# Peptides against a protein of PDB entry 6RO1, part 144

Target 1, 216 residues: chain A of PDB entry 6RO1
Amino acid sequence: LGKEIEEYIHKPKYCLPFLQPGRLVKVKNEGDDFGWGVVVNFSKKSNVKPNSGELDPLYVVEVLLRCSKESLKNSATEAAKPAKPDEKGEMQVVPVLVHLLSAISSVRLYIPKDLRPVDNRQSVLKSIQEVQKRFPDGIPLLDPIDDMGIQDQGLKKVIQKVEAFEHRMYSHPLHNDPNLETVYTLCEKKAQIAIDIKSAKRELKKARTVLQMDEL

## One batch from the design tools (peptide; made by RFdiffusion4, then SolubleMPNN)

Design b2_p24_6_s4 (from b2_p24_6, 11 letters changed)
Fold by OpenDDE base, seed 1:
Structure b2_p24_6_s4 (fold): chain B 216 residues (1-216), chain A 24 residues (1-24)
Amino acid sequence: as target 1 above (216 residues)
Amino acid sequence: KLYEVIETQEEIEELRKEAEKRLA
């Protein structure tokens, strides 16, 4: 189900509007999971080979990713590899095809203007870690319908299946493990609270905008 | 401030308009 959502969100027509410098994104390349990285920029690569009917432009996003130190030694010839969980790693700007984005966050970091210095790149890792601490239930994702504006019926069906599955997991009387129900109920309550906070902030921002218009 | 979060549809529309200008 998560993978089916990924197939929609990584499409250039949906994700490009959200690939601003500082946007948090997840990158997965085959078996390599880089986790959360930060968008630096993106570029259009027109592989318009005139004879291949696939007219769809390829997009490359430069993403600041936590890479293994071993992969940096051979950076001229080898693809960057993700840092091991126990490794500090080094933040590197890696060119990534847009379809390798597995998730896009509603969060955009303030990043240094110059990412050439190692210290500036490593400071971004500290910022990611701080954001992760502030979101203990996970870094918030863009809503594919409400935020990204995806109207595809296939996606709506996927979301309905996820919601129905989640509801069934919570409603199924066979999960008589009171500990499991408590954890899931707490996760749902936290998710709902996060939605309610987002809604309240939207209303507050609208109210401020109206007040500023009335004061002008 | 460490980060920003998209909170409104207006912000989303601004991002779309900015992207259209970059892609044009």
Scores: peptide ipSAE 0.442, ipTM 0.910, DockQ to the pose 0.599
Fold by OpenDDE base, seed 3:
Structure b2_p24_6_s4 (fold): chain B 216 residues (1-216), chain A 24 residues (1-24)
Amino acid sequence: as target 1 above (216 residues)
Amino acid sequence: KLYEVIETQEEIEELRKEAEKRLA
């Protein structure tokens, strides 16, 4: 189900509007999970080879990813690999095909303009880690419908299936544990509070925008 | 500030307009 949603999210027509410098994204390449990285930029690769029936433009996104130091030694010949769990790793700008984006966050980091120095790249890792501390339940994702504006009926059906599956999981007798109900109620309350805070911030921002327009 | 979060539909519309300019 999560993979089925991913098949919509990584489509260029949906994700490109959100690939600004500093956008948090997850990158997966085959068996390699890089986790959260930061968008640096993207470019269009026109496969203008007239004979390859691939009419769809390919997009490459440069993403700052935590890479294994071992893979960096072979970087001339081998693809970058994710840092091992026990490894510090090194932040590297890695060109990835846009369809390798497994998730896109609503969060956009402020990043250094020059990412050539190692210290500047490593500072971004510290920023990611700080964001992760601020979001203990995970870095917030873009909503595929409300934020990304995906109108595809296939996605809506997938989401309905996810919601129905979640409802069935939550309706399972194991959820009659009063401790579990408390955790879910707390999670739902936290989610609702997050929505309410987001709504209140939207109203405040609208109010400020109106006030700024009245002062102009 | 360390980061920003998309909070409004207006921000999304601005991002779409910026993307259209980059893709043109």
Scores: peptide ipSAE 0.438, ipTM 0.910, DockQ to the pose 0.591
Fold by OpenDDE base, seed 5:
Structure b2_p24_6_s4 (fold): chain B 216 residues (1-216), chain A 24 residues (1-24)
Amino acid sequence: as target 1 above (216 residues)
Amino acid sequence: KLYEVIETQEEIEELRKEAEKRLA
């Protein structure tokens, strides 16, 4: 179900309006999970489909990602790899195809104007970590329907199934299926993320109101 | 301020208009 939602949100027609500099996004490539990164820029590239000769635009997003130091040494020939869990890693600007975006946040960071210095890139990691502390239940996601404006009936059906499943899980603690705990933890995390998006939108509205009151 | 969060439909419409200008 989560993967089915990803297939909609990574479509250029839906996500491009939200790929501003500073936007928090998740990047996943062939089992490599980079976690949360920050959009720096995006570009449109012309692609010629080999069989039709039709021009299909490819979109590449430059994302500041936490990469392993080992992958950086070979960066001229090898794809960037995510930092290991116990590794500090280094923040690098990585060109990513838009379809590799697994999530898009409602959060947009203020980023340094110049990301060439290592210290400026590492400051963004500190900012991501601070945002994660402020959102203990997870960084808030864009709503695919309300925020992204996706009208696709397939997505609406997926969301309804997720909501119905979350409601069933909440109403009937199915005690006995060990596979349900993993789905439950994912659904509780998502339901908690949805509730926490609503509460965090309220608290962030309050925090923004407080910050605007401190600037007044 | 560390970050901004999209809170309103007006903000979303502004982002869409900015994106349309960048994609044109």
Scores: peptide ipSAE 0.437, ipTM 0.911, DockQ to the pose 0.615
Fold by OpenDDE base, seed 2:
Structure b2_p24_6_s4 (fold): chain B 216 residues (1-216), chain A 24 residues (1-24)
Amino acid sequence: as target 1 above (216 residues)
Amino acid sequence: KLYEVIETQEEIEELRKEAEKRLA
């Protein structure tokens, strides 16, 4: 189900409007999971594959990703590899094909204008980590329908299945496995906290707007 | 401010308009 949603969200027609500098995205390349990175820029590449008459424009997204330092030493010949969980790693701007985006967040970071200095890149990692702390339930995703405006009936069916499954899982906790209930309760709490944070931010924005109007 | 979160459809429409300008 998650993978089926990914097949929609990574399509350029849907995701490109959301690939602004600072947008949080997840990147996966085959077996390599980079986790959350930050969009720097995107570019259109004409893939002139001579033999396939399909001039499908490929889009490359430059994403600031936490990379293994070892992979960076070999970066002249090898693709960047994700940092190990126990490794500090180094934030690098990695060009990735748009279809390698596994998730797109509703969150957009403020990023330094110059990402050439290591310290500036590493500051973005700190920002990601801070956002993750503020969203203990996970960084919020763009809604594929409400936010991304995907009208595809296939996606709607997938979402309906997910919602029905979630509803069934929540209404009928399948296994009396206390561990599963704990995980689901944590996932629910996660989803609820994300909603609550979104709501609180809306209220704060409204409150600030009202305060600004009262000061005028 | 560390980050922004898309909260409104108006914000989304603005992002779409910005993207259209980048893709033209």
Scores: peptide ipSAE 0.431, ipTM 0.907, DockQ to the pose 0.594

Design b2_p24_7_s1 (from b2_p24_7, 10 letters changed)
Fold by OpenDDE base, seed 4:
Structure b2_p24_7_s1 (fold): chain B 216 residues (1-216), chain A 24 residues (1-24)
Amino acid sequence: as target 1 above (216 residues)
Amino acid sequence: VKLGDYWEIRTLEEIKELDELLEK
């Protein structure tokens, strides 16, 4: 269900209008979870499908991501790797295919105009960490229906199933079926994402109040 | 203006409101 929602969100026809500079996005490439980064820019690249000759446009988003310093030494030939949990890492602008966006936040940051200096890039990491502190239940996500305006009936059905599943998980701790644990772990992660959306929408309303108070 | 260490959080709603104001 959460993965099914991701399959809608990362489609260019839905997400491109929200990929403004400063938008918080989560990037995952196979086993490499970069976590939260910040959109710098995006571009459309012409691509030709090798087998059909059909034009399949590739959308590349430049995302400021926390990368391992070890991966930067070979950056000319090797893909950037995420920083280890115990590593400080370094913020780098990484070109990412749009389908590798696992989440899009309702939050947008002001970013330094010049991201060439390391200190300017690292300042954005501090900003992300401050946002994470303000949202202990998770950074708020764009609502696919209310915020992104996705009218797809398939997505609406998926969301309804997620909401119904969340409601069922809270109402019945089905403790006893071992085959349920794997389904539950996947469903708990998905339910946690939707709970995190609802809680983060509430905290976003609170944080709006706090940010408006800091500007007064 | 180099905003330096200054950062601001904008919600999607605020961005839409600002964009609507800038298009007028």
Scores: peptide ipSAE 0.036, ipTM 0.448, DockQ to the pose 0.132
Fold by OpenDDE base, seed 2:
Structure b2_p24_7_s1 (fold): chain B 216 residues (1-216), chain A 24 residues (1-24)
Amino acid sequence: as target 1 above (216 residues)
Amino acid sequence: VKLGDYWEIRTLEEIKELDELLEK
C-alpha cells in the first residue's frame, strides 16, 4: 500500500509543485536509504532516450542528505552513499532523480542561504533531527489527495483501502489485547501531544506574528 | 553572535496561510 502511493507521489506532474527549498523528502536509491533530507532546488534536464531518440525530460532534485564520509572522498567517481546508522556522516547536496523520492513531507524547513559551509549544512541535520524529535510517530507526509491534489482514481482506491485497513486495525485488534491498547493509547497520546505541541506552536506563532504586526 | 539556528517548521497549511496573508 505505501509503495503503491509512492508510485504516484514521485511522478513529476504531482510532486514538482511541492519540491520547494526546505521541503523534507525521503530519498531511496535501490538498496541505499538516505532517510530524510531537505530539498535545495530542482532542475529539468533534457534527456534523449537512447533507443527512440525521443526527448524524455529528467527531473533532478538537489537534496541535502546525510552521506558517508567515504562517499565524499570518492565523490568524483562514485554516487553518494548514505551514512551508516552509527556514523556521524556529513550533509551533502546530492542530485537525485525525482522518482527516487520515497516520501514528501508536509514540513518545510528554513535552510541557510549559503550551503557551502559545512556548518550550515550540518545545521540542517540538527533541524531534521529536531523535527524527528517533535514527530516521534514519524515526520508527517503530504496528503496525496488533500495536499497534492492528485485526482487519480487508482490512488483514491488505494487510499480507501489503507483507510479501511487502518480503521480495521484501530477497531479490531486493539480491543482484545490490553498491551496493544496501552501501546495505542500511548501512540495516540503521543500523536495528540504532537498535535497539541503543533497547535500551541501555531498559537505561539500567531501570537508572535500578531506581535510583529503590532510592532510594525 | 550565535545566529540562533532559527529553523521554523512550517506545515503546508501554515505556508498557505502565510502566502494568503502576503497576497493581501
Scores: peptide ipSAE 0.034, ipTM 0.447, DockQ to the pose 0.089
Fold by OpenDDE base, seed 3:
Structure b2_p24_7_s1 (fold): chain B 216 residues (1-216), chain A 24 residues (1-24)
Amino acid sequence: as target 1 above (216 residues)
Amino acid sequence: VKLGDYWEIRTLEEIKELDELLEK
């Protein structure tokens, strides 16, 4: 089910409007999980399909990713590798095909204008870590329907199945399995975080509306 | 909504508003 949703989200038709500089995205390339990175920019590359001569545009997003230091030494010939769990790694701008985006966050960071200095790139890692501390249950995702505006009926059916599965998982009298209390607590926390975020947004929208009225 | 050094966007309208602010 999660993979089926991913197959919609990573399509350029749906995700490109949300790939602004500073957007948090999760990158996976086959067996390599880079985790959360930050969008720097994206570009459209003209690709000519070798067999059909048809122009199939490839979309490449430049993402600040935490890379292993070993991969940086071979960066001229080898693809970047994710930093090992025990490694500090280094934040690098990595060109990523858009279909390798496994998740898109509702969070967008302010990033330095010049990312050539190592210190500027590493400052972005500190910002990601600060966001992760604020969201202990995981960085919030864009909703594919409500936030991304995807109207595909196939996706709606997948989401309905997920919601029905979640509802069944929640409506099962979980009275007896201690492992399910942990899942409920995580889901209640996620729901509470969503409510708290919605409340904080309403308060900030009110505060901003008041500030704009005071500047008028 | 701006939360310190980051923005949280929950609607397409908020995304559009932010893009308009960044283009200025």
Scores: peptide ipSAE 0.024, ipTM 0.487, DockQ to the pose 0.296; fails the geometry check
Fold by OpenDDE base, seed 1:
Structure b2_p24_7_s1 (fold): chain B 216 residues (1-216), chain A 24 residues (1-24)
Amino acid sequence: as target 1 above (216 residues)
Amino acid sequence: VKLGDYWEIRTLEEIKELDELLEK
């Protein structure tokens, strides 16, 4: 079900309007999970399908990703690899095909204007880690219907199945395990804290916009 | 296309200021 949603989200017709510089995105290439990175820019490349001669445009997004330092030494010939769990890694701008985006966040970061210095790239990693601390239940996603405006009936059916499955998990008699209620109340409290942090940040953004209007 | 309300998180400093305001 999650994979079926990903197949809609990574389509250029849906995701391109949201690939602004600073957008948080999750990148996965086959077995390589890079985790969360930051969009730098995107470009359209002309591609010719080898079998039909049809022009099939490829969309390439440049993403700041946490990469293994070992993979970067051979960067002339080999694709970048994700940092190992025990490795610090290095933030690099990696060209990624748009279909390798597994998730798109509602969060957008300010990025340094010059990403050539290592310190500027590593500062973005610190910002991602701070966002992750603020969202312990996971970085907030763009809603494919409400935020991205996807009208596909296939996607709506997938979401309805997920909601029905979640509702069945909630209705299952595991409600009588006091440990699950504590985990659920902790997850609901964390989700409510994430919503309250979201609402309070919205109010603070409104208050700052009002303060900027009062200083004008 | 209503770009959904994306949260612009500015610098780490602005992030800390926001957290200090939320803890009050």
Scores: peptide ipSAE 0.024, ipTM 0.563, DockQ to the pose 0.072

Design b2_p24_7_s2 (from b2_p24_7, 9 letters changed)
Fold by OpenDDE base, seed 2:
Structure b2_p24_7_s2 (fold): chain B 216 residues (1-216), chain A 24 residues (1-24)
Amino acid sequence: as target 1 above (216 residues)
Amino acid sequence: FKLGDYWELRTLEEIEELEELLKK
């Protein structure tokens, strides 16, 4: 189900409007999980399909990702690799194909205008870590329907199945399966996060309205 | 493209202010 949602959100027609500088995105490339990074920019590249001569546009997003220091030394020959859990790593701007975006957050960070200095890039890591600290149950996602405006009936059916599954988990306190408790706790947390996001969006809207009223 | 809603976080101070607002 989560993977099925990913197949919708990473489509350029849906995600491109949300790939603004500072947008938190999760990047996965095969076995490499970079975790959460920050969009710097995106570009459209012309790709010619070798067999048809048809122009198939490739969308590349530059994402500030925590990379291993080893991958930086070999950057001329090797693709960037994610930092190991035990290493500091270094924040690097990595060109990523848009279909490698596994998640898009509702959170957008302010990023330094100049990301050439290491300190500026590392400051963004501190900001990501602070966001993660503030959202212990996970960084909030864009709602694919309400926020991203995806009208695909297939996605709506997937979401309805998720909601029905969540509802069934809530209605049946499975007291005795630790795996079900973990899934239930994750779903409760996700539902609570969705409520908290909705409340926080309302309070942000109020706060913005108050700030705009104080600036008038 | 129609832009959806997002939270813009500029500084740690702004995050803390937003959290204080969320706790009220």
Scores: peptide ipSAE 0.024, ipTM 0.382, DockQ to the pose 0.074; fails the geometry check
Fold by OpenDDE base, seed 5:
Structure b2_p24_7_s2 (fold): chain B 216 residues (1-216), chain A 24 residues (1-24)
Amino acid sequence: as target 1 above (216 residues)
Amino acid sequence: FKLGDYWELRTLEEIEELEELLKK
């Protein structure tokens, strides 16, 4: 279900308007999970389909990612690798294909204008880590319907299935174990807080949209 | 094209202010 949503979100026709500098994004390439990085820029590359000769535009996004220091030494010949859990790594600007974006956040960071100094790149990692501390349940995602404006009926059906599954997981009273009730009550409170935050965000969005319309 | 709303965050202080606004 999550993977099916990703297949819509990473399409250029939907995600490009949200790839502004400072946007938080997740990057995953096969077995390599880079986690959360920050968009620096994107570019359209001309590509020619080998079989048709048709111009197929390739979209490349430059993302500031935490990379292994070992992979950086070989960066002239090898693809960047994510930093291991036990290493510090180094923040590097990595060109990635747009289809490798697994998630797009509603959060956009201010980034240093000059990312050539190591200290400026590492300051962005500190900012990501602080955002992660503020969102212990995960960095907030763009809503593909409400925020990204995706009208695809296939996506709407996937989301409805996810919501119905989540509702069933929370509505099934599992059995009389008093220790499970405490964990479930905490999970239900957490889920309710997440719903309330999502509702409050929608109301704040409506209020800001009204304020922006009144200022025009 | 409707641009989705996003949080532009500069500092931890701005994050805290936004979280307080969401609790009201």
Scores: peptide ipSAE 0.029, ipTM 0.437, DockQ to the pose 0.074
Fold by OpenDDE base, seed 4:
Structure b2_p24_7_s2 (fold): chain B 216 residues (1-216), chain A 24 residues (1-24)
Amino acid sequence: as target 1 above (216 residues)
Amino acid sequence: FKLGDYWELRTLEEIEELEELLKK
């Protein structure tokens, strides 16, 4: 289900308008999870499909990512690797194919205009860490429908299935363990309240959009 | 909405609700 949503959001026709400088994005390449990085810019590259000779445009986004210091020593010949959990790492601008974006945040950071100095790049890591502290339940994501304007019926069906699954998970009370109840019930109530607020906001937005159409 | 070194994409409705809460 989460992977099915990713297949929509990483399509250039949907995500490119949101790849502004400072946008928080997650980057994942196979087994390499870079976590949250910051968009610097993007570019369109001409590519030729090997089997048809047709022009297939590739979109490359430059993302400021936390990389291992070991991978940076070999950066002339090898792809950058994510920083290990136990290391500080170093922030580097890495060219990433747009389909490797696993998430796009509603958050944008103010970034230094000059990212050539290491201190300017490392300051962005401090800003990411500050945002993560403010969002302990996770950095907020762009809504594929409400924010990104994706009208695809396949995506709408996936979202409906996710919402129905989430509702079923929260409707099964873990009734049987009295000592797990206090922290889990608070997290589940908070998550359910967040879902209910999101649903209520969607209904209110639909109702208000209908009212605004009747006033025009 | 801007808070410190970042800003969030918000709907106009969410901005209006936050502005009304700040006026009370």
Scores: peptide ipSAE 0.034, ipTM 0.501, DockQ to the pose 0.200
Fold by OpenDDE base, seed 1:
Structure b2_p24_7_s2 (fold): chain B 216 residues (1-216), chain A 24 residues (1-24)
Amino acid sequence: as target 1 above (216 residues)
Amino acid sequence: FKLGDYWELRTLEEIEELEELLKK
């Protein structure tokens, strides 16, 4: 279900309008989860499909990501790797293919105009951490329908199935099996998070301002 | 994949496809 939504949101036709500087995005490349980073810029590259001769434009987003210091030392030969949980890491601007965006937040941060100094890049990490503290249930996501305007019937059916599943979980108190309670509590927490995100988004939509957390 | 002074994140599949194209 989450992966099915991801397959829609990372498509350039849907996500490009939301890749403004300061937008929080989650980046994942296979086994490498960078977590939350901040959009710096994006570019369109002309690519020609070798087999069809058709123009297949590549979209690259520059994202400020927390990278391992080890990967930075080897940056001449190796791709950037995510920071280990126990390391501070270093914030680096990394060009990422748009389809590697696993999530897009409703939150935008103010970013320094000059990201060349390490201190300016590390300040953005502090801002991300502050956002994470303010959203203990998770950083709020863009709504693919209400915020991103995706009209795809497949996506609507997926969301309806999720909502119906959540509603069925609430409406059918299945019997007191203690092993179900752990899965149900995780799903209820996830459903409550989705409701709280939807309520927070309604409040944000009433406040027509993209929360430029100007105070961060 | 290196883009100027920075590395581009790509899937292993995309890297393999690019490496095959560079071998031709």
Scores: peptide ipSAE 0.009, ipTM 0.329, DockQ to the pose 0.020

